# Peptides against a protein of PDB entry 5HOI: the designs that were tried, part 215

Target 1, 351 residues: chain A of PDB entry 5HOI
Amino acid sequence: FRYMPFSPAGTPFGFTDRRYLTMNEVGYVSTVKNSEQYSITVSFFDVGRFREYHFEDLFGYDLCFLNEKGTLFGQSKTGQIQYRPHDSIHSNWTKIIPLQAGERITSVAATPVRVIVGTSLGYFRSFNQFGVPFAVEKTSPIVALTAQNYRVFSVHYSQFHGLSYSLSELGTSSKRYYKRECPLPMSLPNINSDMKKDANLDYYNFNPMGIKSLFFSSYGDPCIFGSDNTLLLLSKWRSPEESKWLPILDSNMEIWKMSGGKETTDIHVWPLALAYDTLNCILVKGKHIWPEFPLPLPSEMEIRMPVFVKSKLLEENKAILNKKNEIGADTEAEEGEEDKEIQIPVSMAAE

## One batch from the design tools (peptide; made by RFdiffusion4, then SolubleMPNN)

Design b1_p22_2_s1 (from b1_p22_2, 10 letters changed)
Fold by OpenDDE base, seed 1:
Structure b1_p22_2_s1 (fold): chain B 351 residues (1-351), chain A 22 residues (1-22)
Amino acid sequence: as target 1 above (351 residues)
Amino acid sequence: EEEEKEREKLFEKIKEKTKRKP
């Protein structure tokens, strides 16, 4: 197994000289390779609140985390990190993270109050927003990080135990765990089935864990979006005994419903954030499961637990259509039969 | 060509359903 640098919703280069380093609800960070240098652009969805900026990257940053106050960059091999505030009032800072032989930075996260660095050897390093260190902890190997305020959601990998997760709070004096290296019920990418398509192999080589993104919801719940295109939310995490992962959206099922039950193998959801009851995402069309350039406008997909069986929904919708055709030969509702979404029966939508 | 146009129409329809209603 090879540890790869992870950033939330980051995309591979593929056959291009450009990729997204990260994207979320705030915006997107792109990098373009120019000979031995990179040009980085930090773009925002709210153009009225933030000004787009760019800079020359001489280090080849392969890690990124965007928040409402700044952007954290990291170089997985050298251990260099840079924090760039969006506002010119605050200075940029750079730091070298000490790495052992063969150690990589695997993920970075930043909030307005904390910077977190995770490594392939399981070093968890915490800093304030000015790069002043708090602590170093040894954990299982870290493969992904996200953070909101003082809370950190970390994903760990063991060759023997697979994926685990931690949920912690980084106070001023101590780290509190709500969850500590608990099993993560997320499927890893299936090499045998999915690797038959070159595009899936390219993505697997970029992200072997298949974690497309992880974030905190607007309510502060940890969310993860895997290779199965299912959004998992950690509910009741404040009560360790009651805490459970909820599959709150099967994005492939929702696309299938919206299509009227047509095949949609070329339509993909790319996750950005969970805001209230909607997944903020990019709808992607094509061979690649990730967005290309230019970035499409974000879409909102309502969260719904995948409680329905496709075959039953098709049978029920066919039975409803047949009954309407038997009763309604005379009513001019010319909304073409092809344009109807697969409707959930009202009796099942209320639970 | 016709199948690609149908897939484009299907994609735009899905994209319209997922757009924030103003």
Scores: peptide ipSAE 0.372, ipTM 0.871, DockQ to the pose 0.784
Fold by OpenDDE base, seed 5:
Formats: C-alpha cells, structure tokens, sequence
Structure b1_p22_2_s1 (fold): chain B 351 residues (1-351), chain A 22 residues (1-22)
C-alpha cells in the first residue's frame, strides 16, 4: 500500500497524456502533460456563470479541489499548494506546506472560507481562503478530504484499524468534532477478484482506497462513493447516538434496472455530487470505469436504497414470462417482439 | 457490430432516463 494523492472524482492518466485532476457539480479540472510541464484547464458545467481558464503548471499538481469560488491545487511531494479564485478580483496565492521526510500531501479541500491540507502522517492543516493558517493538528493518516462551508469530512487510514472518518467544523478560534476517527463501514478494493482486468489495476494503482469521490450533499450530509459503486450517506450526524451510514444508492443496481435487466458490465457511474434526491454523475461507457475525453454531459440518478435482490427479480420475471407463454399458447395474436423489459417494482419513496 | 449497436442503443436509453429534466 502507498499513500496516493486523492482528489474527488480524479482520474488516472492511463495510457494517455491527460487526466481529470478533479470533477464535481461545479465543473472539471483537466491536466495535459507537455514534455516536462503540464497545462491545466478549469472548465465549468454552467458556462453562463463561469468562464473556462487555463494556465501552465511547472510544479506538476496532482491534487485538486474545485468549488464555486476557486480552485485549490497541490503537489503531493513538494508540499506546494496554489489557490486560484475564479473571479479575477481576488489574487491567486501560493504556499509551501512543510513536509517531513517521506510525508506526502494526500488530500486537499477548499471552501469559500477554508482551505484544508491533509497528509500521510496525519497532519491536518487549516487555513482561511487567503492562505492564513489557523492550526495544525496531528490525527491518524489522512487519505481523503472534502469540505463544505466550515465543515470538513476527513477519511483516515490505519494499518491496524482500517478506515475511519472525522466530521469537524472549523470555526475561527477552535475546531469542533461531530465525529472523531469513528469506524467507516466502507469496503476496500479487492485486489484478487476485481483486478483481473488491466484497467482495474491501473485505477487501483492510482487510488488504492477505491474512494471514487466524497462530498457533502446539498443538505450538508457527508457522502462517500467507494469501489463497490455504492453511495453512502452519513445520516443524523448531529445526534451522535443516532448517526448511521445509509447505503442510499447502489449505482450498479440502478443501471441494471434502467437497462431492463440487461447486462451492463461496460456501463459505469462516475459520481460528482448529491443534490437533493439525485446523484449528479457521469455515465461512462467502455472498459475504463472513469470518464475519458471529451467529458460527457452529467446525468442525474435518483437515490434509492438497495432493497431489491437481482436474483429474486429475475426469478419473478421468468415466472411471469412462463405464465404469459402458458396463457398465450391458445391465441395466435402476432404481438410483435416487444422489448422484454423486466418490470422492476418502483421502490416506494422512503417517507 | 450488431452487439455493439445494441450496447450503444442500451447506453443511450439509460442516458435518456438519467438526462437532467430541463
């Protein structure tokens, strides 16, 4: 295992000279390798609100976080970070994060009011949006960060304890914990079963934790999307005793349902954000589980708790088809080859 | 070729079901 730089919904280079550093509901950041340099482009889904911009990257930024006010970049090995506001009114700033020997920046996050840096040694560094430091805290090794307003969702890894998470609020004077290094019930990538395809090995080498993305929902709930393609939401985190992770979407199940129960092994969901009751995502077709270039338009997938078992639905539909064939044997009606869509029960909206 | 066209049609069908409602 190696601590790799994590950015929300970031993609590997694969066999190409280009990748996405990050993507979310705001937009996507791409980097292209040009000899020893990189060209970074910050693109937006709302082209009326924001103008695309680019710059030359001499540092080789491998960390990125995009928000509605700016983009944070980081270099995992050198400790360099750069914040670039989208508005030209505010100046860019650059800072070097002091790193110990072998320490890496593993994740960065930025909101309109906070910048957060997490490291492989568990240094949690907080700044304001202008790069003024607040504090340095020592935690368990940080593998992923996201933030919304003053709240930070951090994922930690220990060789002894596996994955844990923290949920904190970064005031001006103090850090408040809602959750502090609590167990995270997320499955890690299975190297032996899932890595039989070269494309999966490339992604594992890029992201050994299999965290495709993490974000806050529009309601401010921590969300994580793992290698199992299940969206987990932390419910009731304000009530420590009632707080639980909810599997609010099995994206592979929903793709299978939308297909009418056809094979969908080449169709993948790439998570961007959770807005209300919909997962904003990229639908990916092909061998790679991540989007290629050009980036497809985002899609919306309604959240649904995985209450159905595929095997039972297939058995029920076979039984319905067999009954229709037994009844239909007596009437010569040339009803055409209607697409045998599996009738999947619409899950009642959980009230 | 036919299997690829069917997979493309299936992908577009899924993509239509997931298109942002305007």
Amino acid sequence: as target 1 above (351 residues)
Amino acid sequence: EEEEKEREKLFEKIKEKTKRKP
Scores: peptide ipSAE 0.374, ipTM 0.877, DockQ to the pose 0.834
Fold by OpenDDE base, seed 3:
Structure b1_p22_2_s1 (fold): chain B 351 residues (1-351), chain A 22 residues (1-22)
Amino acid sequence: as target 1 above (351 residues)
Amino acid sequence: EEEEKEREKLFEKIKEKTKRKP
């Protein structure tokens, strides 16, 4: 296992000269290899609110976090970080994070009020939006970060205990924990089953944890989207005893439902954000599970708890079709190519 | 060709179901 730089919904280069460093509901950040340099572009979905901008990257930024006020960049090996406001009112700033031998920045996050840096040795560094440091804390090794306002959702990895998570609030003078290194019930990528396709191996080498994205919902709940394409939401996190992870969407199941029960092995969901009761995502068609260039328009997928088993629904619908054909043998009912959509029961919403 | 057209039709059907309601 190797700690790799994580950014929310970041894509690998694959065999191309370009990738997405990050994407979310605000926009997408791309980088293109240009000889020994990189050209970074920060693009937005709301083109009326924000102006696209680009710059030359001499450092090879491999970490990125986009918010409504600016973009944080990081270089995992050198420890360099840069914050770039989207407006010209505030200045860009650069800082070097001190790293020990073999330590890497594994994730960065930025809100309009906080900058967070996590490392492979579990150093959690907090700053204000101007790069003024607040604190350094030693935690378990950090593999992913996201943040909203003053709240931070961190994912940790131990070789012995697997994945854990923390939920914290970074006040002006103190850090409060709502959750501290609690077990995270997310499945890791299964190398033996999933890595039979070269594209899956490329993605695994880029992101060994299979965490496609981390975000806070519009209601401020921590969300994680893993390699199993299931969206997990942390419910009731304010009440330690009542807090639970809810599987609020199996995206493969929902694609299968939307297809009318057809096989959809070349259709993938790429997560951006959770807004109310909808997953904002990119629908990807093709061999790669991640979006290519140009970026398709975002889609909205309604959240639905995975209550039903695909195999049972297929068997039940086959049994219904067979019974209809046995009854229909006595009446020449026109074989209209009615797209015989599988009757799928209404899924329960997440409570 | 037909299988590719069917896969495209299926993808567009899924996109239509995931379009933002205006």
Scores: peptide ipSAE 0.373, ipTM 0.876, DockQ to the pose 0.754
Fold by OpenDDE base, seed 4:
Structure b1_p22_2_s1 (fold): chain B 351 residues (1-351), chain A 22 residues (1-22)
Amino acid sequence: as target 1 above (351 residues)
Amino acid sequence: EEEEKEREKLFEKIKEKTKRKP
């Protein structure tokens, strides 16, 4: 197993010289390889609030986290991190994270008040927004991080125990755990089934955990979007005994529903954020499950619990069509190709 | 060509259903 650098909604290079380092509700960070150097661009969806900026990257940053106040960059092998405020009022800072032999930074996260670095050996390093260290903790190997305000959602991996997660709050004096290395009920990518398409192999080599993104909802609930294209939300995390993962959206099922039950194998959801009851996402068309360049405009998909089975809806629609054909034998109404759409009852959309 | 146009029409239909309500 190889630990790969993870950034929320980061894309591979594939066969191109460019990729997205990260993207979320604030914007997107791209990198373009130019010989031995990289050009990084930090772009924003709210162009009225923020100005796009770019710089040359001599280090080859492969980790990134974007927030409303700045961008954190990291280099997984060297341990270099850089924080760049969006506003010119605050200076950029750079730091080298000490790494052991074979250790990698696997993920970084930044909020307006905290910077977090996670490693393949399970070193959890916390800093303030100015790069002043708070603590170093040893955990299980970290594969992904996100943070909102003082809260950190971390995903851990063990070869023996699979995926686990932690939810913590980084106060001024101490780290509080709401959840500590609890089992994460997320499916790993299936190499044998999913790797039939070359595009899936490229993505697997980039991200072997299949975690497309992780974020906090607008309500501050941890969210994860895996290779199965299901959005999981951690509910009731303030009550340790009542906390559970909710599959709040099957994005493949929702695309299929929105299509009227047509084939949608070339249409993909790329997750950005969860705002209230809507998944902010990029709709991707094509062979690759990730957005290409230029980045399409974000879309909003309403969250819906996957209560309905696709097979059952297809059977019910066949039964409705058969009944219509039994009743409609006396009216030569040209059923246009539009009448083949799966009508999903509005009541089934509200449950 | 025709199948690609149908797939484009389908994609735009899905994209319209996912547009932000203003």
Scores: peptide ipSAE 0.375, ipTM 0.876, DockQ to the pose 0.766

Design b1_p22_2_s2 (from b1_p22_2, 10 letters changed)
Fold by OpenDDE base, seed 4:
Structure b1_p22_2_s2 (fold): chain B 351 residues (1-351), chain A 22 residues (1-22)
Amino acid sequence: as target 1 above (351 residues)
Amino acid sequence: EEEEKERKELFEKIKAKTARKP
């Protein structure tokens, strides 16, 4: 096993010279290989609020986090990080995170008020937005980070215990834990079933945890989107005893429903953010589960708990069709073999 | 060709259903 650099909704190069370093509701960061250098572009969905910018990267940044105030870059092997404000009012800053032999930065996160660096040895480093350090904490190995305001959602990995998560608040004087290295009920990618397709192997080599993204919802709830294409939301995290992961969207099920019950192998959801009751995402068409270039416009998927089983819906639709055929025996209307879209009952849309 | 057209039409149908409300 190797710790790979993780950024929210980051994509692999694949067979190309370009990839997305990260993307979210604010925008997307791309990098293009140019011989020994990289050209980085920071693009925004709200073109009226932000201006796209680019720069030459001599360091080969493989970690990125985008927020509404700036972009954090990191180099997993060298420990270099750079913060670039989107505005020209604040200066860019660069620093080197001290790494031990074999240690890697595995994830970085930035909010308008905090910068967080996580490593393969479980060093959790916190800074303000100006790069002033607050603390260094030793945790279990960090594989992913996201942050909103003062809150940090961290995912940890142990070879013995699998995935865990922490939820913490980085105040001025202290770190508070709401959750500390609790079990994360997320399925890891199944190498044996999914790796029969080359595209899945390429993605697995890029991201062996299968975490497509993690973010905070608009309400400040931790969200994670795994290899199973299920959006998990951490509910009631303020109450340790009541806190639970909710599968608030099975994106494969929603695609299946929207297709009229057709199995699709070339349509994928790429998560960006959760805004209220909608998953902001990129709808991807193709062999790869990740968006290519140019980036499609974001789509919105309404969140719905996966209460329904495909088999049951298919049985109910067969039963409805059989009843219609029993009642319709007297009208010889040559209604052709139109692909009978599975009518999803309207009541299932409102719960 | 026809199957690729159908898959494209299906994708555009899903994309239309998931379009951001203005």
Scores: peptide ipSAE 0.339, ipTM 0.866, DockQ to the pose 0.840
Fold by OpenDDE base, seed 2:
Structure b1_p22_2_s2 (fold): chain B 351 residues (1-351), chain A 22 residues (1-22)
Amino acid sequence: as target 1 above (351 residues)
Amino acid sequence: EEEEKERKELFEKIKAKTARKP
């Protein structure tokens, strides 16, 4: 196992010279290889609120976090981080994070008030928005970070215990834990079943945890989207005894429903954010499970608990078709094997 | 060719169902 640099909804290069460093509800950050250099572009979905900008990257930034006020960049091996405000009135700042031999920055996060750096040795470093350090804490190895305001959602990995998570608040005087290294019930990528396609192996080498993204919902709940394409939400995190992970969307089931019950192997959901009761996402068509260039417009998918079993829906639709054929037996219209769209019951489409 | 056309039409149908409400 190797700790890889993680950024929310980041994509691999694949066979191309370009990739997305990160994407979310605010926008997307792309990087293009230009010989020994990189050209970085910061693009926005709200073109009226923000102006696209670009710069030359001589460091090869492989970590990124985008928010409404600026973009944080990081280099996993050198420990360099850079914060770039979107507003030109505010100055950029650069800092070197001290790394031990073999240590890597594995993830970075930034809010308008905090900057967070996590490492492969479990160093959790916190800063204000100007790069002034608050504290250094030793945790289990950090594999992913996201943050909203003063709150941080961190994912940890142990070879012995698998995935865990923490939820913390970075106040002015102290760090408070709501959850501290609790088990994370997310499925890891299955190399034997999922790696039958070369494209899945390339993605696994880029992201061996299969965490496509993590974010806070609009209500401030931690969310994670894994390799199983299920959106998990941490409910009731303020009450330790009542806290639970809810599978609020099976995106493969929703694609199957929207397809009229057709199995699809070339349509993929790429998560951006959870806004109220809708997953903001990119719908991807193709061999790769990640978006290519140009980036498609974002789509919205309503959240729904995965209550339905595909086999039962197929049996119910066969029973409805048989009843229609028994009632229609007096008209010998040989209507051919038209691809009879599976009627999902409206009650099942509302639950 | 027909299978790729059908897969494209199916993708555009899903994309239309998931389009942002104005």
Scores: peptide ipSAE 0.338, ipTM 0.865, DockQ to the pose 0.821
Fold by OpenDDE base, seed 3:
Structure b1_p22_2_s2 (fold): chain B 351 residues (1-351), chain A 22 residues (1-22)
Amino acid sequence: as target 1 above (351 residues)
Amino acid sequence: EEEEKERKELFEKIKAKTARKP
């Protein structure tokens, strides 16, 4: 296993000179390789509220976090971080995070009030929005971070224990834990032999944890979207004994339903955010599971707990079709077998 | 060609179902 820099919904270069460093409900950050330098562009979905901006990156930023007030950049190997406000009122600031031999920044997060840096050795560093440090804590190795206001959702990895998570609040004087290194019930990517030949290997090498994104919902609940394309939400986290992960969306099942039960290998969901009861996402068409350029407009998928088994629905629909064919032996309508949409129960159909 | 057209029509159908409500 190798620690790789994680940014929410970040994409690999693949065979191109360009990638998305991060994307969410606010916008998307792209980088283009120009010889030995990079050109970074910060773009927004609400073009009336924000102005797109760009700059030359001489450091090769491989970490990014976008919020409504600014963009945090990081370089995983050198430890350099930069915060760039979207407005011209507040100044940019740059800082070097001290790294030990072999240590990497693995994730960065920023809110309007906090900056967080996580490392492959489990150093958790907190700052205010001006880069003033609060504390350094030693945790298990950090692989992903997100933050909303004063709250931080961190994902940790141990070779012995797999994935764990923490949920904390960064006050002015102290860090409060709601959850501290609890087991995370997310499946890791299966390294099947077939991944070695496919665009999936490039993605696995970029993101070996398969965490496509991690964010807080509009209600402030931690969310994670793994390689299984299932959205997990941490419910009741304020009550430690009642807290549980809910599988609130199987995006593969929802694509299958919306297709009329057709198997699709070229349609992918790329998660951005959870707003109320809808997953904000990019629908990707093609071989790559990640969005290419130009970025499509975001789509919305209603959340639905996966309570049904696809195989059972297919068997039930085949049984209904066979019964219709046994009854329909007297009516000559050769309606071709290929166009029969699978009748999905109305309770399962997205309205 | 026909399979690519059908896969395109299917994608546009899904995209229309997932379009933001105005």
Scores: peptide ipSAE 0.335, ipTM 0.862, DockQ to the pose 0.810
Fold by OpenDDE base, seed 1:
Structure b1_p22_2_s2 (fold): chain B 351 residues (1-351), chain A 22 residues (1-22)
Amino acid sequence: as target 1 above (351 residues)
Amino acid sequence: EEEEKERKELFEKIKAKTARKP
């Protein structure tokens, strides 16, 4: 196992010279390789609120986190981080994170009030928005970070225990835990089944945890979107005994429903954010499970608990079709069986 | 060609169903 730099909804280069470092509801950060240098562009979905900007990257930033106030960059090997406010009112700052031999920055997060750096050795480093350090804590190895205001959602990996998560609040004087290294019930990528396609192997080499993204919902609930294309939401996290992960959307099921029950192998959901009851995402068409260039406009998927089994719906629809054919034997309209959209009950289409 | 057209039409149908409500 190798710790790789993780950024929310980041994409690999693949066979191209360009990738997305990160993307969310605010925008997307791209990097293009130019010989030994990189050109970084910070783009926004709300073009009225923000202006796109670019700069030359001499360091080869492989970590990124975008928020409404600025962009945090990191270099996983050197330990360099840079914060760039979107507005010219505040200055950019750069810092070197001290790394031990073989240590890597694995993830970075930034809010308007906090900067967080996580490492492959489990060093959790917190700073204010100006790069002034608050604390260093030793945790299990960090593989992913996201943050909203003062709250941090961290994903940890141990070879012995698998995936765990923490939910913490970074106050002015102390860190409070709501959850501390609790088991994360997320499926890891299955190397044996999924790696038969070269594109899946390339993505696995880029992101071996299969975490496509993690974010806080608009209500402040931790969300994670894994390789199984299921959106998990941490419900009731304020009540430690009542807290549970809810599978609030199976995106493969929703694509199947929207297709009229047709199997699709070339349509993929790329998660951006959860706003209220809607997953903001990129619909990707193609061999790659990640968006290419140019970035498509974001789409919205209503969240739905996966209550229904595809096989049962197919059996019920076959039984309905067979009953209709027994009653309707006298009308010669051979409308080909292949194009009949599965009637998904309105309750399954509206919930 | 026809299968690629059908996959394109299916994608555009899904994209239309998931379009942001104004």
Scores: peptide ipSAE 0.336, ipTM 0.864, DockQ to the pose 0.844; fails the geometry check

